Peptides against a protein of PDB entry 6O8C. Designs and how they scored, part 4

Target 1, 262 residues: chain A of PDB entry 6O8C
Amino acid sequence: VGLRYEKISLPKIHPRYDLDGDASMAKAVTGVVCYACRTASTLLLYQELMRKGVRWLVELVKDDYNETVHKKTEVVITLDFCIRNIEKTVKVYEKLMKVNLEAAELGEISDIHTKLLRLSSSQGTIESSLQDISSRLSPGGLLADTWAHQEGTHPRDRNVEKLQVLLNCITEIYYQFKKDKAERRLAYNEEQIHKFDKQKLYYHATKAMSHFSEECVRKYEAFKDKSEEWMRKMLHLRKQLLSLTNQCFDIEEEVSKYQDYT

## One batch from the design tools (peptide; made by RFdiffusion4, then SolubleMPNN)

Design b1_p8_3_s3 (from b1_p8_3, 4 letters changed)
Fold by OpenDDE base, seed 3:
Structure b1_p8_3_s3 (fold): chain B 262 residues (1-262), chain A 8 residues (1-8)
Amino acid sequence: as target 1 above (262 residues)
Amino acid sequence: FPEIEEEE
């Protein structure tokens, strides 16, 4: 869910000299560029917060991974111990069968041994899955967070400050146009200055909106799209880790049923 | 600033 912003456009600038119209136009332009400045600031803040969130999520998933690896290791130790004990028991019973002991007990122990070996084989699959996850989380892996530092806008770009400078120039002209409107009529020299200022206003406004669109909005949208894709992959990875953890618990529970025979 | 002479 990204920040929704309204698509803004500059009002139409009429070439005709009109003190009332020019003051109204300048007011509208000031409003639009002011909105662009505020929006750029908000978009920057959002991206900085998202970068913090990305770093936090990476650490969280690494912790989940380490916990899963730890649990897997415990289960492997328990399973190996159980297998060794059952193998010893099988050897003892094989020796006792030579002395007329009940064949039914050996059959049961042999079945348990077969089940434990199947569980042991599943550990190899879990290990391979964990290795895949580790490779994806590693530096340069598919889920590396390097994009978060490269994509989008950064405070160092000074986009908000650049827009603010242009807004200040536009605002100054707007206030002058308010004064010009109040005079109702300008002398020839003042009229020429007004016309030049109108051109400057247009230049600053166009520059501001171009900068906003190309350097703020476009880069933000690219960052947003990459963040959404990356987040989806990370959430899926967390689900995979949970599944692997549950498999470890299931194996541990199954092994516990046979510990009474060891 | 060049003084723009008022053209009569």
Scores: peptide ipSAE 0.017, ipTM 0.626, DockQ to the pose 0.215; fails the geometry check
Fold by OpenDDE base, seed 4:
Structure b1_p8_3_s3 (fold): chain B 262 residues (1-262), chain A 8 residues (1-8)
Amino acid sequence: as target 1 above (262 residues)
Amino acid sequence: FPEIEEEE
């Protein structure tokens, strides 16, 4: 998962004064920095959408957790009720045995009681697992989404706007170099201005590409990596919740087999 | 820029 973008680099800037070459170079630089601006904007948008998705997934998993807790509670109540009823039945049969009545049924009921107590003990493991999941989802937990607000690029960073300012400066120089090319030859003063503008263009372009690489691309990649890691953990947690739910259903099904004795 | 005499 992630946006595909092309690795871009500035064209070689020749130090030699050449009106045709300088115009062509300036055009290429303008294109590269323009692409960087658009790419930075797209990368930012992607991250903002992913942050929304992260928040959505957190709420979804919290809902799944709550449903699992409710199901667990239901099963605990049912199981405890069944255990109490079986215990009453055992006591009745024990009293009847004192009067030399049927012992065979007492053995079966006692075995059921033992089985139910074992199932009840397994609920403790489910409870512990749910508590672990709750702690992981809590603020400061291992699956907290605080990273989504820290990692990557944000609108407040104004990266696109900063790049756009540099692009505007570069574009202005490019248009001047087109005019200079059309003149075929410049007077000495205009030639000196052209040379200075070429240096400015290089400076702006280098600054833009450094900013793009360090503040846009690098941070985006860090966000992407963190999001993928977090997503894997969240999906695993969701599978754990499903497993716990299924365990509750399995216990409920087992209990239902013994309800005829209650 | 002010007018500068061409040196070369």
Scores: peptide ipSAE 0.016, ipTM 0.624, DockQ to the pose 0.208
Fold by OpenDDE base, seed 2:
Structure b1_p8_3_s3 (fold): chain B 262 residues (1-262), chain A 8 residues (1-8)
Amino acid sequence: as target 1 above (262 residues)
Amino acid sequence: FPEIEEEE
């Protein structure tokens, strides 16, 4: 998952003075740097959208967590109530047993009590798992979204604007080279200016492509990689929460079977 | 600006 961009490279710039060749080269360079500007803008937009998505997903998972905690709490209350009722019943039957009555029923109720206590013990494991999840989602946790604000490119970096400035300089030279081509032959002074402009073109183009590669593409790829890893972990976490919720429902269902005996 | 002298 990610934006596909083509690896672009600058055309070879020949040192030889050639009005036709230089105009063609300048056109190609302009195209490449223009593509870099557009790509940088697209990559930035993608990252900003992903940051919004990350924040949204964090809130969603927090809501899921809170719902799971709520369900767990409900089950604990229900289970504890059931245990207390069964314990009262056990005490009543124990008194009756002293008169040699209801011995078989006492055994059954005692077994239910034991099962309920086992279910109660499992709540500790669920609680521990929820605490682990909470710690992972907390600030500074393993699933914190702080990376999304640190990694990649940001509007404040002004990378697109910097590239656009260089593109403007390149485009100006290209238009001049187009005019020079139309003249077919330049005077000596104009030829020297053309040669200097060609060097400037190369300088601006190289600077643009270096900036694009190092400050836009590289940082984007790092952001992408981290986002993919983080997303995978978050999806796994959601599955864990779902599993815990299901365990709570299973316990609630089991307890409901014994409520008829209370 | 260095005046590029026109070589005659």
Scores: peptide ipSAE 0.017, ipTM 0.625, DockQ to the pose 0.162
Fold by OpenDDE base, seed 5:
Structure b1_p8_3_s3 (fold): chain B 262 residues (1-262), chain A 8 residues (1-8)
Amino acid sequence: as target 1 above (262 residues)
Amino acid sequence: FPEIEEEE
């Protein structure tokens, strides 16, 4: 998952003074840097959209967590109530046994009590798992989204604007080289200016491509990799929450079987 | 279940 972009490189710049060649070279350089600007903008947009998606997913998983906690709490209340009722029943039957009532009924109730206590113990494991998940989702936790604000490129970096400034300088030189080409031959002073502008064009182009590669592409790739890793972890956590929810339902169903004894 | 009163 990620935006596909073409690898771009600057054309070869020949040191020889050639009005036709220099105009063609300047055109090619302008095209490459223009592509870099557009690509940088697209990469930035993608990252901004992904940041929104990350925030959305965090809220979704928090909602899933809260639902699971709610269900767990409901089951704990029901289970505790059932245990208390069974304990009362056990005490009553123990008193009745002193008056020669059937020992078999007390045995059955005691077995139910034991089963309920086992279910209560399982709730402790669920609670620990929920606490772990809460810790991971908390600020500074392993699944915190702070990386999304740090990694990659941001509008505040003004990378697109910086590239656009360089593109404007390059484009200006390109248009001058088109004029120079139309003149077929330049006077000595104009020829010297052309040579200086060619050096400036090279400087601006190199600066643009360096900035694009180091500040746009590299940071984007780092963001993409980090986002993919984080997304996998979040999806796994969501599956864990679903598993815990199902365990709560299973316990609730089991408790329901014994509610007829209360 | 029959109603059984628990003694205090």
Scores: peptide ipSAE 0.006, ipTM 0.340, DockQ to the pose 0.002

Design b1_p8_3_s4 (from b1_p8_3, 4 letters changed)
Fold by OpenDDE base, seed 4:
Structure b1_p8_3_s4 (fold): chain B 262 residues (1-262), chain A 8 residues (1-8)
Amino acid sequence: as target 1 above (262 residues)
Amino acid sequence: FPEILEPE
C-alpha cells in the first residue's frame, strides 16, 4: 500500500574548478531535484486522494451502521409483538389449566415464550455492540478521521512550489554552466562568478533535498502508516456490522417460525 | 525537464 519512490541523493560536488565537471554535476543535481519536485507532487496527490477516500469510507460505514440499527429496531418490534401475543396466550391457558384441561398445550407455549425471551436477550447484546461502534465512530472516538487532516502534507504547505523555486534557481545555474563549458575558458571575473554560483547551487540543492526529505517524505510516510492502521480498523468494524446484521436476520427468521401463535 | 536528463 502506498506510492513507491526511489531513494535519491545528491551527487558529490567537487571543490575543484572544472567547467566540464561542473556542468555535468549541475546537470545531475538538476535531475535529482527535478525528481524530488515530481515525487513531492505525486505524494501530495496521493494523500489528497486518500483523504477523499477516508471521508467517503466514513460515510459508507455510517450508512452501514444506520442500516444495521434500523434492522435491529425492526426485529425488536417484531419480537416484542410476538412475545406479547404469546404472553396473552399463556394467560388464557393458565386459566384453563386451573380446571386441568390444557396442560400439554400450555407447556408448548411456555417453551416458545422462553425461547423468545432468549432471543430478546440477544438483541440486548446487539444493542450494546452497536453502541460501542457508535462511540468509536463519533468525534473523538477511536475511529475518528481527524488524523487525515493533521498528518502528512497538504496543498497549503506549498512544498511543491518551494521545491520548484529552488529547482528554478538550480536550473538557471546549470544553463549558465553549459554556456561556461562552451566557452572552454573564462576570464578571472567570470571564473569567480562561476565559483560563487557553484556554491549557490550547492546551497539550493541541499535545501531542496532537506525539505523534500523532512517535509515531504517523512510526513508522507507518517500519513501512510496512520492511514493503513485506520483502514484496517474500519474494515474490521464493517465486518462487525455485517455480523450484527446477520444476527438480526437470524432472529427474525426464528421468530417467523412462531407466526401461528402471533 | 526531460531534456535535462538526457546524456550530454
Scores: peptide ipSAE 0.036, ipTM 0.757, DockQ to the pose 0.027; fails the geometry check
Fold by OpenDDE base, seed 1:
Parts: structure tokens; C-alpha cells; sequence
Structure b1_p8_3_s4 (fold): chain B 262 residues (1-262), chain A 8 residues (1-8)
């Protein structure tokens, strides 16, 4: 679940000169752009925390992989040992048959040998699956975390600082408009300055909101979507590793049943 | 939006 933010829009700016209305409008614009600054900061923080989480999860899954490989190796050693012992037993019984001893026990041992060889063949499939997982986790693999460094917004983009600069300009005009309102009437030159500052306010506000939408929100949403997709794939991979581990345990348990014949 | 500025 990503961060929830409200859709913000600039208030309508009326072209008419009105000291009270212009002060109120400037206050509203300041509020909206201030919200954009805070939201951009929060969205950036979220992404930085998610990047840390991604790195942590990669290491966790690598540990799971190593544990699975270790278990597989253990089972292979045990299985190979059991196969070698059964093969020795088969050879002994074959020699005894040449001396006219009963063949019934040889049949059972031969069946066990066949079963063990089938289990050994399944280990090749597990190995192939582990190799596939390793390739996916490797640099340049399908589960590489390079996207986390590319997608979204970063502190180096200085988006919050850029918005703060625009907010400062807007706030300055707002405070001037409060003073103008207190004067109740301006001289002609001061009136023209007020009108010009109103245009500047609009320019700064529009620039701030465009930057917020295009460089903060849009990139954040792209990062969020990519992170969710990647996270689903990583969780699925962990389930695959668990399945492979369980298969190794199942083989180990089955091999243990034949230890009495070794 | 939350009130950020003092009333006019």
C-alpha cells in the first residue's frame, strides 16, 4: 500500500484588482504550494525507505537461496552414499546367486536401487531450478534491483528544494498583499506593482504545481507500481525456494527408509 | 487543506 495524497489544484485567480480578494487568493495559493512541498518531501522519504527495504529483501532472499542450496547438497551426498551401498549389496547378491542361493532378496534390492536412481534424477531438476533462481537474482537478472535506483524521485533531484524556492517567492508576495490590504488604497505606482506581483504569483504557483505533478507525483507513482510488481516476483521466488527445500526434505525422508538395506 | 497560515 503506497502513500495516499490528496489531489490539489490552484484556486481560480481573478484578473480584477481587489486588495482583499488578492490577499485571500495569495493565502490560498501559499497553502496549496506548501502542501505540495510537504507532500513531495513525504513521497521522497517513502521511496528512500522502500529502496532500503528492497536491498534488505534481496539479501534475505539470497540467504534463503543459500540455505536451499546447502540442503540440496546435503541430500545429494546422502542419496549418493545410499546408492553406492545398494550397488555393493546388489553385487554381493549377484555373486551369491551364482552359488545357487535364493533370488527373492535380489529383486527387492534391485527395486530399491531403481527407486533411488529416480530420486537422483529428480535432484537434477532441483539443481536446474536453483540455477534459474540464481540467474534471476544475479546482476542483470529479471529480479535485479537496478530499477529502484532509476525509478522515482531521489534526493539528488532537489525537487523539494526547488518547490521551496517557489514557495518562498509566493509567500513573499502574499505578505506584501497583506500589507497592501492593510493600506486599503494604493497609489497608482503601488497599484501597478501589485498587479505585476499578482502575475508573478500566478507564474510561480503554476511552475510549482507543474513541477510537483510531473517530477514528484508522476515519478512516485511509477516507482510505486514498479516496486509492487518486483515485490510480487520476489515473494513468488521465496515460495519457489521453500518448495525446493521441501522437495529435498521429502527425498531425504524417503532415502532414510532404505538405510536398513545399506 | 489544513490551515497553515494565520487568519487574515
Amino acid sequence: as target 1 above (262 residues)
Amino acid sequence: FPEILEPE
Scores: peptide ipSAE 0.035, ipTM 0.755, DockQ to the pose 0.027
Fold by OpenDDE base, seed 2:
Structure b1_p8_3_s4 (fold): chain B 262 residues (1-262), chain A 8 residues (1-8)
Amino acid sequence: as target 1 above (262 residues)
Amino acid sequence: FPEILEPE
């Protein structure tokens, strides 16, 4: 899960003045920093997409939760109605038994009543589980999505723009080094300028790569790790909701068997 | 721009 990127490093920069070598080095540095810029942009876009996905999934799970709560409520109403009807029937048969009528059927109805009461007791467990899930999804809960807004890189950080500025400086020096190479020899002053530009190139490149690694890659990896963990927990929660829904359906089916006696 | 002086 996540974007794959290549670990890049700056080429070795030799201190020796060499017009051919310096042009080649500058080309390589430009390539590396260009890759860093593109990668940083891609990593940012990925994170923004993931944030949208996280929000979408939260809403989906909340909908699933609400549907489960609704189903649970429906079952409770049906079950309570059935219990009340069976209780009335029990009272009737108890009266008939006093008159020595239908004693055998009273036992059966009483057993049904006992079973229904047991099913009613299970609703408390379902309710408790739903409350737990609700608490986990609530703001400040264990499955809150606040991390998605905090972790990683954001457009407001302007990391790509910062890297692009450095890349522009590097590219300018590279083009100058291509010209210098074409001259084959430089005058003393031009040689000194070339040496200074080489130092500037190194400085900009190092700054770019440090920024890329520390502010882009590291934060992205942290975001990725948290997203994977959170996603796993959310999928598990969805399974729990499904289980609770199925329990409600099972109870409803069982109750339907006894509705014929009411 | 630092004027780089030619070597004497």
Scores: peptide ipSAE 0.023, ipTM 0.698, DockQ to the pose 0.230
Fold by OpenDDE base, seed 3:
Structure b1_p8_3_s4 (fold): chain B 262 residues (1-262), chain A 8 residues (1-8)
Amino acid sequence: as target 1 above (262 residues)
Amino acid sequence: FPEILEPE
């Protein structure tokens, strides 16, 4: 997952003065740097959208967590109520057994009590799992979203604007080289200016491509890798929450079967 | 400023 971009490189620049070759080279360089500008803008937009998505997902998972905690609390209250009622019933039947009544019913109620106590023990495991999830989602936890604000490129870096300035300089030289080509032959002074502009073009192009590679692409790849890792962990956590929710429902359903005895 | 060498 991620934006696919083509690895682009600058064309070979021939040191020889050639009006046709220099115009063609300048056109190619303009194209490459233009692609870098557009790509940098797209990569920035992607990261900004991903940051919004990350924040949204964190809030969603927090809501899921709160719902699971609420459900767990409800089940605990219901289970504790059932246990207390069964314990009262057991005490009543134990008193009745002294008068030779209903040994079979006492056995059944005792078995229900044992089952409810096992269910109550499982609530401790659910609570421990919820606490682990809460710890992971907490500030400074393993699933904190701090990386999303630190990794990658940001609008404040002005990478696109910096590249655009370099592109403008390159484009101006390209248009001049197109005019120079149309003249077919330059006077000595104009030829020297052309040679200097060729050096400037090379300087701007190399600066643009270095900036693109080091400040845009590299940081984007780091952001992408962190995003993928974090997303996998968040999806797994969400699956764990769903499992815990289902366990709560299963316990609630089982307890409901015993409410008729209370 | 590249010194524009005046053509001799």
Scores: peptide ipSAE 0.020, ipTM 0.698, DockQ to the pose 0.225

Design b1_p8_4_s1 (from b1_p8_4, 3 letters changed)
Fold by OpenDDE base, seed 3:
Structure b1_p8_4_s1 (fold): chain B 262 residues (1-262), chain A 8 residues (1-8)
Amino acid sequence: as target 1 above (262 residues)
Amino acid sequence: SMLPLPSL
C-alpha cells in the first residue's frame, strides 16, 4: 500500500517570444510545480505516519515475544516437575519389580518417562527459535527499524519549503507574464526583461522538478520498498511466534495427560 | 481542473 502520484512533467518552454504563449506556459508551469509541492507534502506525511506505525508494530511484536517466552517458561517448569515425579515413580516400581511385582505398570511409566524426555528435548528447539527471533528484533538485527529513520524524506530536509520558495518565484513571473499579455506589446527594455524572466522561470522550474524527483519521489520509493519488505518479514515473525506459542500449548496439554500418574 | 490529491 503506497500513495499513488501522477507522473508530472514540465510543459515545453519555447524559446520564441510570445506574450500569449509565455503567459500560458507560465500558468502551466505554476500548476505543475504547485502539484509537486503538494505531492511532496503528502508523501512526507505518509512516511511520518508509516514511521509511527513501524514503531507501534515493533512494540506489539516485542509484547508477543515476551508472552511467548513466559509461556515457554511455564511449560518448562511444568514439564520438569512432571519428569521429576515420574522418575521417582520409576525408581519405586524398579524396586517392586525386583520382587516380581508390577512389571506391566513399570513398562507404562517408563514409556511415559521416555515421552516426557522427548518433549523436554523439543524445548531446546523452541529456545533456539526464540533466541533467533530476539536477535532479529535486537538493535542492529535484521528486523531493526533503523531503516525507517534513515530512508525516505524527513521534515528536517525542508523539501516542501524549498519547493515552495521556487513556486513563489515561478508564480511571481507568471503574474508578470499575465500583465505583459494584457499590455499586448512591450517596449524594448520590457521585452528584454520578459525574456530574462522566462529564462529564470525555466531555471526555477527545472530546479523544482529535479528536486522533487531526486529528493522527494526517489527517496519516497526507496522508503516504500523497504517498508514493504520489512512489513512482510515482521508478519512472518509474528506467525513464527504464534507457532512457538502453539507448540508450548501442545506440550502443556500432553504433559497434563501424564500428571494423573504422579 | 485541480489535479487529484495522491490517493493511498
Scores: peptide ipSAE 0.031, ipTM 0.751, DockQ to the pose 0.020
Fold by OpenDDE base, seed 1:
Structure b1_p8_4_s1 (fold): chain B 262 residues (1-262), chain A 8 residues (1-8)
Amino acid sequence: as target 1 above (262 residues)
Amino acid sequence: SMLPLPSL
């Protein structure tokens, strides 16, 4: 998962004054920094879309959790009601046995009571698991989405705009170097300006590539890695919730078999 | 800003 981008590098900048070489170099630098701007924009867009997806998934899982809690509560009420009814029946039969009545039915009802008590004990494990899930989803929990707001690049960082400013400066120098090339020979002052602009171009290009690498690519990769880890944990949690939901349904089904005896 | 040196 993630965007593939090509590793870009600046062309070698030769220190020698050469109008043809300098124009060609400036063209290549412009192309590389232009690619960096486009790539930075694409990486930013991906992260913003992923942040929306993360928020959506958190809310979805919270809804699934709440539904599971409601289902568990329903099952607990039904189970407790069934247990109380069976316990009343057991007490009636125990009183009847003191008067020499049917021992076989009491054994069956007592076995049902024992099974229901085992089902009731499993509710404690479900409750503990739900509490763990709740703690993980809560603010400051292990599955909190705070990382998505902190990691990576954001529109507020203005990285694309900063790169675009540097690209504009580089492009201006490139267009001047095209003119200088067309003149074939510069006067001494124009030659000194050209040499100075070549140093500026190198400075802007180096600054652009450093900014792209450190503030765009590196932060994107960190965001990507954290997003993949978090997503694996969230998918596992959803699987746990589904398992707990299924356990609640299984208990409800088992209880329904015994309601006919009450 | 370094200004280019005038031509000698």
Scores: peptide ipSAE 0.023, ipTM 0.734, DockQ to the pose 0.092
Fold by OpenDDE base, seed 5:
Structure b1_p8_4_s1 (fold): chain B 262 residues (1-262), chain A 8 residues (1-8)
Amino acid sequence: as target 1 above (262 residues)
Amino acid sequence: SMLPLPSL
């Protein structure tokens, strides 16, 4: 679950010239855009932390994969050794059977050989599953982390800095409107400047909120959705690796029962 | 955690 933020909107800007109303409006606009700047910064930080976490998890799962491959290789070596020994024993007993000796024992050893060959066939399925996992984790695979570098917002986009510049312009106008309010009445030229600054305030505020919504929030939500989907798939893959490891242990245990015959 | 609105 990503960061929760409040939906922010600009206050209504009244077209009427009113020194008290304009100062109050400018204060409210400043607050909203200030919140947007802080929110954008927090959303960026979250994404950067998530990117680090994604990289960490990829390496962890690669380590789990390598351990599973190692265990599988160990089991294959052990199983192949047991098969070779049983095959030698079968050949000896087949020779003895030609002289009417040890017929019952040959049957038992042949059954063990058949069981070991079945276990060997299951190793082929484990190998195929490991190859699938490897392909999914490979560059360009379905579980590659390339999305984390492409999706969302990045420090290089300088979205927070762009918003801060607009906030500075808005704040300057707000402080002027606070002074204008203290004068109670402006001369004609000062009144015209105030009206022009009100238009500039609106322009900067609208630009800030558009940038925040389109370049910060929307991209963050896309990143969040991708991260949740990817995380679910990675956790499932990790469970698959654990299952494959357990299958290797089960095979090793089964093979150990026949070591007394080898 | 919800980001607190600035006290205006």
Scores: peptide ipSAE 0.030, ipTM 0.741, DockQ to the pose 0.019
Fold by OpenDDE base, seed 2:
Structure b1_p8_4_s1 (fold): chain B 262 residues (1-262), chain A 8 residues (1-8)
Amino acid sequence: as target 1 above (262 residues)
Amino acid sequence: SMLPLPSL
């Protein structure tokens, strides 16, 4: 999961004045910093898309939760109704047994009543599990999406724009070095300007790469790691909800077997 | 996918 990017490094900058070497170096530096700009933009876009995906998944899981709660409530009502009807039937048969008519049937109905009461007891466990899930999904819960807004890089950080400014400065120097190369030899003053521009290029390049590494890559990696952890937990939670739903269906199916007695 | 280096 996540974007893969190449580890970029600046080429070695030789201190020696060499018009051909300096033009080639400046071209390489421009390429590296251009890659950093594009990568930073892509990493930002990825994070923004992931934030949207996280919000969407939270709403989906909340819907799954609400459906499970609804199903649980339906089953509780059905089960309670069935229990009440069986209890009435048991009381009728107990009265009839005083007249010695239907002992075998009373035994069967009593066993059904006992089974239904056991099913009813399981509803408390389902309710407790739903409450736990609700607490985890709540604001400040263990599955809150607050990390998605805090971690990583944001458009407001202006990282891409900052890198682009540095890239523009580097590119300008590169174009000058391409011209200097075409002259084959510079006068003393132009040579001194070239040497100074080489120092500026180094400064801008180093600043760009530092900013890229510290403010773009590192923050992206932290966002990625948290997103992977959170996603695993959310998928597990969704499986728990499905399990609880299935338990409700199993209870409903079992109750349906006894509807003929109600 | 790895982002390709710009061909300068």
Scores: peptide ipSAE 0.031, ipTM 0.750, DockQ to the pose 0.020

